# Peptides against a protein of PDB entry 9IZ0: the designs that were tried, part 10

Target 1, 345 residues: chain A of PDB entry 9IZ0
Amino acid sequence: ITCLGSNGHTYKQLVKGGNDDLRQDAVMEQVFEQVNGFLRSYRKTSQRNLSMRTYKVIPLALKTGVIEWVQDTIPLGEYLDSAHKVYHPKEWSLSTCRKLIAEKQMEDLETRLKVYDLVCRHYRPVFRHFFLESYADPVQWFTTQTNYARSTAVASVLGHVLGLGDRHGQNILIDKTSGEVIHIDLGIAFEQGKKLPVPECVPFRLTRDVVDGMGITGVEGVFRRCMEFTLETLRREEDSLLSVLEVLRYDPLFSWLISPLRRMKKQKMQLENFNQPESGNITTDASRDPKIQRNNVSGESEAERAILKVRQKLSSTLSVEASVGELIRIAQDPSYLALMFCGWS

## One batch from the design tools (peptide; made by RFdiffusion4, then SolubleMPNN)

Design b1_p8_5_s3 (from b1_p8_5, 6 letters changed)
Fold by OpenDDE base, seed 1:
Structure b1_p8_5_s3 (fold): chain B 345 residues (1-345), chain A 8 residues (1-8)
Amino acid sequence: as target 1 above (345 residues)
Amino acid sequence: PIPSPLLP
């Protein structure tokens, strides 16, 4: 829809009517706005204009909401699929790579590492070309690549601290004007990605293409330093951040758990990507809940566990540099990446 | 394709 604002400007908005609960997205965007306040107040982050890019989410009902249309964006995964065909037309297709990883999903780590390495040799990074294609001026190219590295650093720290999952290439938008990343579909948070059929083992998305977009310095330039400054800010504002999350503990509408429906949808998408049966309209009658032992872990007990995990991630036991160094190491470790869902790569 | 909630 297009809405006329009280300022006389027209705004495009997406009306989402579907099974996705926008309340979690709206709450996570509110947390990001508070964190953006902390980033603006701290000298090291403010001087670099560090922020999490946000979008407006207005939940209207359990299954209906309005989302701000983010103009001039492209999904990372859409760009990468297109660019890979252009720059590496003799390499494997993304579908071939996903199939090979999927076929080995139940195998041991050694077998999965061999397949991941094989896929990596036949599917090279291309994301550096986004900046080269979009910006003919060297100053604009450098500025937008710097904005990308900064934005990715903030999103990586926040994604780790808040335990954001489902960070596949379709849930990360790239702003074609600024080079900044916009994270969408925030319904997997507080490490609920570890409860997926294929557990998420990395703290955030730092795939070879995400690194290739940072240019020649990769993670060792703007990205690492901006992660350090972001984590330093969040550690300083720990009590403020935890206080914001504690308000959500008492929100009866906030789900600290991945909904059974969303888990089933993710399970089905994972299984469909494994089995490639042709497009049969299987009306999944939602009536056969497998007897998930209702451990009546009260929503309060899961909220408390989530807040405790956030506190643990903000611990000053390690230096900021050591903590960021370990996060970058784990996020790039083939032993973790080879365990990810085939749709992650 | 998972419809991006911000894609048409």
Scores: peptide ipSAE 0.007, ipTM 0.531, DockQ to the pose 0.092
Fold by OpenDDE base, seed 5:
Structure b1_p8_5_s3 (fold): chain B 345 residues (1-345), chain A 8 residues (1-8)
Amino acid sequence: as target 1 above (345 residues)
Amino acid sequence: PIPSPLLP
């Protein structure tokens, strides 16, 4: 929809009606705005304009709300699929790569690593071309690539600390004007990605294309330094951040658990990649609910575990540099990436 | 595909 503002300007908005709870997105955007307050308060982060890009979410009811339309954006995954066809027309299609990874999803780590390496040799990074083709002026090119590396660093630290999941290429937008990343669909948080049928085992998305967009220095330039400054700021504001999360503990309508509907949707997407179209009418009799022992873990006990995990990630046991170094290592490790769902490739 | 909540 398009709304006329009280200032006489027209604003495009999305009305989301569906099965998804927009309240989790609205709460996570409020947490990001508090973190942006911390990042503005410290010289090391404020002088670099470090922020998590936010958008307005207004829940109207349990399953309906208004979302701000983020203008001048493209999904990372949409750009990468289009760019790969242009720059590498002799390489494998994304569908071929996903099929090969999916066919080996139930195999051992060694077999999955061999297939992941094979796919990587036949599907090379292209995200550097976004900056080269979009910005003809060298100053704009350098500025937007720097903004990309900065915003990706903030999102990587904050996404790790809050345990954000489902960071596939359709849930990450690129601002075509600034080069900044915008994270959307925040309905998997507090490590609930580890409860998916294929567990998420990386702290944040640092795939080869995410690194290729950082330019010649990769992770060792602006990205690493901005991760360090962001983590330093979050460690200083630990008590303030935990106090914001404690308010959510007492909100009886906040879900600390992944919704059953979202789990079922992820299960279906994973199973559809294994079923060749043999024309069998599988009436999915919805009656075999596997007796997942509902251990009566009170919603309060899940909130307490989530807050404890945030505190553990903010621990000063390791230096900021050592902690960031280990996060970058794990996020790029083929032994972790080869275990990810084929839609992460 | 989950429709991107911010794309047309």
Scores: peptide ipSAE 0.007, ipTM 0.520, DockQ to the pose 0.088
Fold by OpenDDE base, seed 4:
Structure b1_p8_5_s3 (fold): chain B 345 residues (1-345), chain A 8 residues (1-8)
Amino acid sequence: as target 1 above (345 residues)
Amino acid sequence: PIPSPLLP
């Protein structure tokens, strides 16, 4: 929809209707605004203008809301699919790569590593071209690439700490003006991505294209240092962050668990990527309601476990540098990435 | 349909 603002400007807005709980998005955006407060208060993060990019989410009903249309953005996955066809027209299609990974998804780690490596050799990163194409001025190019690395660092730390899942290339927007990342569709948080049919096992998205967008330094320099400063800020503000999350523990509208509907939607989408159109009427008898053992694990016990897990991720047992180093290592480890959904590469 | 590009 397009709305006329009280300032006389027209604003595009996205109306989401359906089974996506926009209340989780709205709550996570509020958490990000609080974290942005901490980042502004800390000299090391403030001097770099470190922030999680936020957007307005207005839940209008249980299943309907208005989302701010983030202008001048493109989904990372949309850019990458287009750019890969331009820069690597002789390489494999994304659909071919996904198919090969999907076909091996039930195989052992060694087989999955072999197919992941094979796919990586035939689908090379291209995201550096986003900055080269979009910015003719070298100063703008450098500034936007720096903003990308900074915003990705903040989002990576927050994504890890809050256990954000479903970080696929359509849930990450790139601001064409600033180069900053905007994370959308926040309804998988607090490690609920590990409860997907194909568990998410990386701390955040740090795929080859995400790294390629950082330019010649890759994860070194701006990205690593901004992760370190962000994590240092969050460790300093641990009690403040945990207090914000404790407020959500008492929010009767906040779900610490992945909704059964969202889980089923993701299950269906994962299964649809496995099925070649062999004409077999697999009547997926939708009547096998998986007896979700409603272990009435009280929403309180799940909130407590989630908050405990956030606290554990903020632990000062390791240095900030060691913690960030390990997160960056795991997020790029083929042994983890090869276990991800066939999309994730 | 949410496009499923967890891209490599």
Scores: peptide ipSAE 0.027, ipTM 0.592, DockQ to the pose 0.178; fails the geometry check
Fold by OpenDDE base, seed 2:
Structure b1_p8_5_s3 (fold): chain B 345 residues (1-345), chain A 8 residues (1-8)
Amino acid sequence: as target 1 above (345 residues)
Amino acid sequence: PIPSPLLP
């Protein structure tokens, strides 16, 4: 829809209906705004303008809401598919790569690693071209690539700390003006991604294309240092962050668990993306959700476990540098990426 | 379908 604002400007908005609970997205956006407050208050993060990019979410009902349309954006996955066809027209298609990974989904780690390596050799990174194509001015190129590395670092720390899942290329937008990343569809949080049919085993998305966008230094530049400064800020503001999450413990509308419907929908989408060419608006008809008796006791125990995991991730037992180093290592480990959907791009 | 963030 297009809305006329009180300022006389027209704003495009996305009306989302169906089976997605936009209340989780709205709550996570509120948490990001609080974290952005901490990032602005701390010298090392403020001097670099570190922030999580946010968007407006207005829940209208359990399964309906209005989302801000983020103008001048492209999904990372859409750019990568298009750019790969341009720069590597003789390499394998994304569908071929997906098929080969799927055919080995039930095999041992050694077999899955061999197929992952094979796919990686025939589907090379291209995301550096986003910055080279979009910005003819060297200052804009350097600025936008720096903004990308900074925003990806903030999103990676927050994604780990809050246990954000479902971070595929269609749930990560790139702002064409700033080079910043915008994370969307935030309904998989607090490590509920581990409960998906393909378990998420990495702390955040740090695939070869995500790294290629950081330029020649890869992770060993702006990205690593901005992760360190972000984690240092969150450790300093631990009590403030935990207090924000404790408010959500008592929100009867917040869900600390992945819904069975959302799990089944993600499973179907994974299976359908293996079996069908890209043409089908599957309006999943609203089959009557069996009344999940929210035993309040089970929800509270899951909230407590989630908050305890957040506290554990903010622990000062290891240095900031050691903690970030281990997170970067795990996020790039082929032994984890080979087990995931689209871990090669 | 993942709702593609609708392209503008």
Scores: peptide ipSAE 0.005, ipTM 0.467, DockQ to the pose 0.075

Design b1_p8_5_s4 (from b1_p8_5, 5 letters changed)
Fold by OpenDDE base, seed 5:
Formats: sequence, C-alpha cells, structure tokens
Structure b1_p8_5_s4 (fold): chain B 345 residues (1-345), chain A 8 residues (1-8)
Amino acid sequence: as target 1 above (345 residues)
Amino acid sequence: PIPSPLTK
C-alpha cells in the first residue's frame, strides 16, 4: 500500500497478513535500534558509522502488521541467481547444485564434503560484479564496497550473539544506493535454527559470494576489523544488552521457541527439494506427529537459557581478535557448510 | 512461500 504522511510525503508500506508472527520481527528491530545506540556511543564504531540497518515493523494483531517498504533494495539471492547466469553461463544451474546437495543430505560428512567441493567447482562466486556493474565512479565503488563490508560485519556479530537463523539469500537485502545489507524475516533467533530439520551449524552467513563482495582483501580487510570493533562494543555494553533482553523474558507475547508451523514449513521445503513432481496425491496425513516429548520447559526456562547463551557469547575469556578469528573460521569451514541445507549455498 | 513484496 502507499500512505500519505502528515508531512505530505508518500510512503510505500507492506501489509503482511497470514501465519507469520510479526511481533518477533518488531522486537528484534527494537533490539537492533538499542545496539545502534551503543555503536553510536563508542568512538571506534561511531567513527566508522557502524550500524545494523533497521526497518519499521508495526504489529497490528497476532498475525497481521505493517512493515516499512525498504526502497532501492534487491534480495542477495535474486541478484546472485541472475548474475551467475550472465557471468558463468557454462557452470551448473543453482537448481542442479541444490539437487546434488539434497540427494546427499542423509549421507556421512565425507560424502557431503565431496559433493560440496564438486558444487563449488561448478558454481563460482559472482557477487563482486554487483559493485563493478552498479558503480561506474571509482569513489562510489570503493565507498559502497566498504559500506557492504561494514554492514555485513555488524550483522555477522549481532546475528551470532542473538543467534539469528534462516539467513538465506532471500532474507538478506542489498541497498543499491549505499551497498549496505538489510536483514529481514527475524523470526528465527536465540539459536532456534539448531532445531530446524537440517540444523544450522554456522554462526552467520559467510558463504563464498558474501566474501566475494568484500573485494580483493576478502574477510581480512574492513570486515574483520569492523567485526572486532562491533564485538568490543557489545562486550562493553553487555549489562545494557542483557537488560534489554530481560524485558523480553517478561513479555508474555514474545516466543523464545520456533513455532511448530515454521518448523513444518521448513520441513516441507526441505522435502519438496527431494521429491520430483511425481503426480501422486500424497495425502499428508498430519496424524503422525511423532511424540516429541513436550518437556514442559516453561517459556521462562527457555528465555533464561537464551540470555545465558548471549552472556556466554559476550565472554571476555578469549580476546576480541581470537573470538572473531574463530567465528570467521567456523563460518567459512567446508565441514560446517557441507552440513547446511541445500538452499544455503 | 513468504509472499515476495508485492511490487505494484
């Protein structure tokens, strides 16, 4: 919809209705705005204009709300699918790559690594071309690539600390004007991605294309340094961040658990990638819900475990540099990436 | 599918 503001300006808005709880997104955007306050207060982060890009979410009911339309953006996954066809027309299709990874999803790590390596040889990174084709001026090119590396660093640290899941290429927007990343669909947080049918085992998205967008220095330039300054700021403001999260502990509307509907939707998407469209009327008899023992873990006990896990991630036991180094290593490790669902690559 | 933002 388009709304006329009281200032006489027109604003495009997305009305979201259906089965998704917008309260999770609205709460996470509020946490990001508090973190942006900490990043503005600290000299090392403020001098670099480090921020998590936010958008307005207004929940109107349990399953209905208004979302700000993020103008001048493209989904990372949409750009990459189009760019791979243009720059590497002799390589495998994304569909072929996803099929090969999916066919081996139940196999051992060694078999999954062999298939992941094979796919990587036949589907090369292209995201550097976004900056080269969008920005003819060298100063704009360098500025936007720097903004991309900075915003990706903030999102990577904050996404790890808050345990953000479901970071596939359709849930990451690129701002075409600034080169900054915008994270959307925040309904998997506090490590609930580990409870998906294929568990998420990386701290954040640092795939080959995410690195290719950083230019010739890859992770060793602006990205690593901005991760370090962001983590240093979050460790300094640990008590302030934990106090913001404690307010959510007492919010009876906030869900610390992934919804059964969202699990089922992800399970269905994973299974549909295995089933060729044989015309069989699979009546999904919804009756065999395996008796997952509903351990009556109170919502309070899940909140307490989530907050404890945030505190553990902010621990000063390792240096900032050592902690960031290990996060970057794990996020790029083929032994972890090969275990991800076929749509992660 | 999450509905893609309805572009006009």
Scores: peptide ipSAE 0.007, ipTM 0.491, DockQ to the pose 0.066
Fold by OpenDDE base, seed 4:
Structure b1_p8_5_s4 (fold): chain B 345 residues (1-345), chain A 8 residues (1-8)
Amino acid sequence: as target 1 above (345 residues)
Amino acid sequence: PIPSPLTK
């Protein structure tokens, strides 16, 4: 939809209808705005203009809302697929890589590592080209690449702490003007990504292309330091952050659990992304409603477990540097990335 | 791709 604003400007808006609970996105955006308050209040983060890029979500009904339109953005995965065809035209297609990983999904870790390494050799990183192509001026190039590394660092820490799931390349936008990342489709949080058909094993997305976008320093320098400052801020503001999450504990509209419907939708989308359109009537025998034993685990006990996990992630048992170092290590570990839906790019 | 939103 295009709306005329009261300022005379036209705004594109996405109307999302269906089974996606935009209330989850709206709540997570409110949490991000609070965190942005903490980042603005702390000298080490404010001096770097560290923020989670947020967005306006207006829930209109239980299953319908208006999402603002991010102008001048591209999905990371869309850029990477296009750029990979340009820069590496002799390498494997994204569909070939997906197929090979999917074919080995049920195999042991050794076999999955072997196919992941094989895919990595035939699908090389290209995301550095985004900055080289988009910015002819060296100062703009450096500024936007720096903004990307900063924004990715904030999103990585916050995504880990809040347990954001479904962080695939279509759920991460790149702002073409600033180089900043915008995380979208926030309805998988508090480690509910581990309950997906392909479990999320990494704390955040730090794949080879995500690193390649940071330029020659990779994860070192800007990214690591901005993660450290972000985590230091969140540890300082632990009680404030937990108080924000406690308000959500009492929100009857907030779901601390991935809905069965959302899980099924993600399962279907994962299967569709692995299968080429061979016209096989996958009779989705909808009759196998897995009797997910509704253990009436009170939504309260799930909220309490989620908040406890947030507190554990903010623990000062390790230094900020050690904690960030371990997060970066795990997020880049082939033993985790080989288990992911798309860990190679 | 779900188009996402921007702040002013």
Scores: peptide ipSAE 0.009, ipTM 0.520, DockQ to the pose 0.048
Fold by OpenDDE base, seed 1:
Structure b1_p8_5_s4 (fold): chain B 345 residues (1-345), chain A 8 residues (1-8)
Amino acid sequence: as target 1 above (345 residues)
Amino acid sequence: PIPSPLTK
């Protein structure tokens, strides 16, 4: 829909009707707006204009809402699939890579590492080309690549701290004007990604293409430093952040738990939406849901565990540099990346 | 493709 604002400007809005609970997205966007306040107040982050890119979510009912239309954006996964075909036309298709990873999903770590390495040799990074294609001026190229690295650093720290899951290439938008990342579909938070049929085991998305977009310095430039400044800000504002999350503990509409049906549906929909019909029946045998004993863990006890886990991630036991160094290491570790869902990579 | 809820 197009709405006329009180300022006389027209705004495109998406009316989403369906099975997606926009309330979780709206709550996470409110948390991001509060964190953006902290980032603006702290000298080291303010001087770099560090922010989490947000979008407006207005939940109207349990399954209906209005979402802001983010103009001039592309999903990271849509760009990467297109660019990979252009720059590496002799390499494997994304469908082939996903099939090989999925076929080995139930195998041991050694077998999964061998398949992941094989896929990596036949599917090289291309995301550097986004900036080279979009910006002919060297100053614009450098500025947008810097904005990308900064935005990705903020999103990586926040994604880790808040335990954001489902960070596949369709849930990350790239702003073609600024180079900034916009995270969407925030319906997996507080480490509920670890409860998916294929558990998420990385703190945030730092795939080879995400690193390739940072340019020649990779993670060792703007990205690392901006992660450090972001984490330093969040540690300083720990009590303020926890106070915002404590309000959500008492919100009866906020779901701290991903339902078993929603868990299965998310990873299944990822497979169906990315597999063209030539990929035969990958029966994701979802039957091995580990018997999570139905401890009727009250929604309150899960909220308390979530808040405790946020506090633990903000712990000053390690330096900011050591903590960021470990997060960057784990997020790039093949032993973790090879365990990820085939549709995630 | 999953319609980007913000771009599709």
Scores: peptide ipSAE 0.006, ipTM 0.494, DockQ to the pose 0.076
Fold by OpenDDE base, seed 2:
Structure b1_p8_5_s4 (fold): chain B 345 residues (1-345), chain A 8 residues (1-8)
Amino acid sequence: as target 1 above (345 residues)
Amino acid sequence: PIPSPLTK
């Protein structure tokens, strides 16, 4: 829809209906705004303008709401699919790569690693081209690539700490003006991604193309240092962050658990939306999710476990540098990446 | 393609 604002500007907005619980997105956006307050207050993060990009979410009902249309954006996965066809027209299609990984989904780690390596050799990174082709001015190129590495670092730390799942290339937007990342569809949080039919085993998305966008230094530059400063800020503000999450413990509208039906439906829609050509209105039939009587006791125990895991991730047992180093290592480890859903690569 | 919630 297009709305006329009280300022006389027209704003495009997305009306979502049927399947997504936009209340989780709205709550996670509120958490990001609080974290952005902490990032502005701390010298090391404020001097770098570190922030999580946010968007407006207005939940209207259980499965309907209005979302801000983020102007001048493209999904990372949409850019990458197009760029791979342009820069590597003789390499395998994304559909071929996904098929090969999916065919081995039930095989052992050794077989899955061999297929992942084979796919990687026939589908090379291209995301550096986003910055090279979009910005003719060297200062703008350097600024936008720096903003990308900074925003990806903030999103990676927050994604780990809050246990954000479903971070595939369609749930990450790139701002064409700033180079910043915008994370969308925040309905898998607090490590509920580990409960998907194909479990998420990495702390955040750090695929080869995500690294290629950081330029020649990859993770060993702006990205690593901005992860360190972000984690240092969150450790300093641990009590403030935990206090924000404790408010959500008592929110009857917040869901600390992904429903079994929603788990199956997310990964099924990922598979179907990759195989269907662009044609049909997906009338997502409002399958009555059976009233899972939220036994309040089960919700509170899951909230407490989630908050405890956040506290554990903010622990000062390891240095900031050691903690970030281990997160970067795990997020790039082929033994974890080869186990991911075929749409993750 | 998954409709980008913010770009479709």
Scores: peptide ipSAE 0.006, ipTM 0.506, DockQ to the pose 0.080

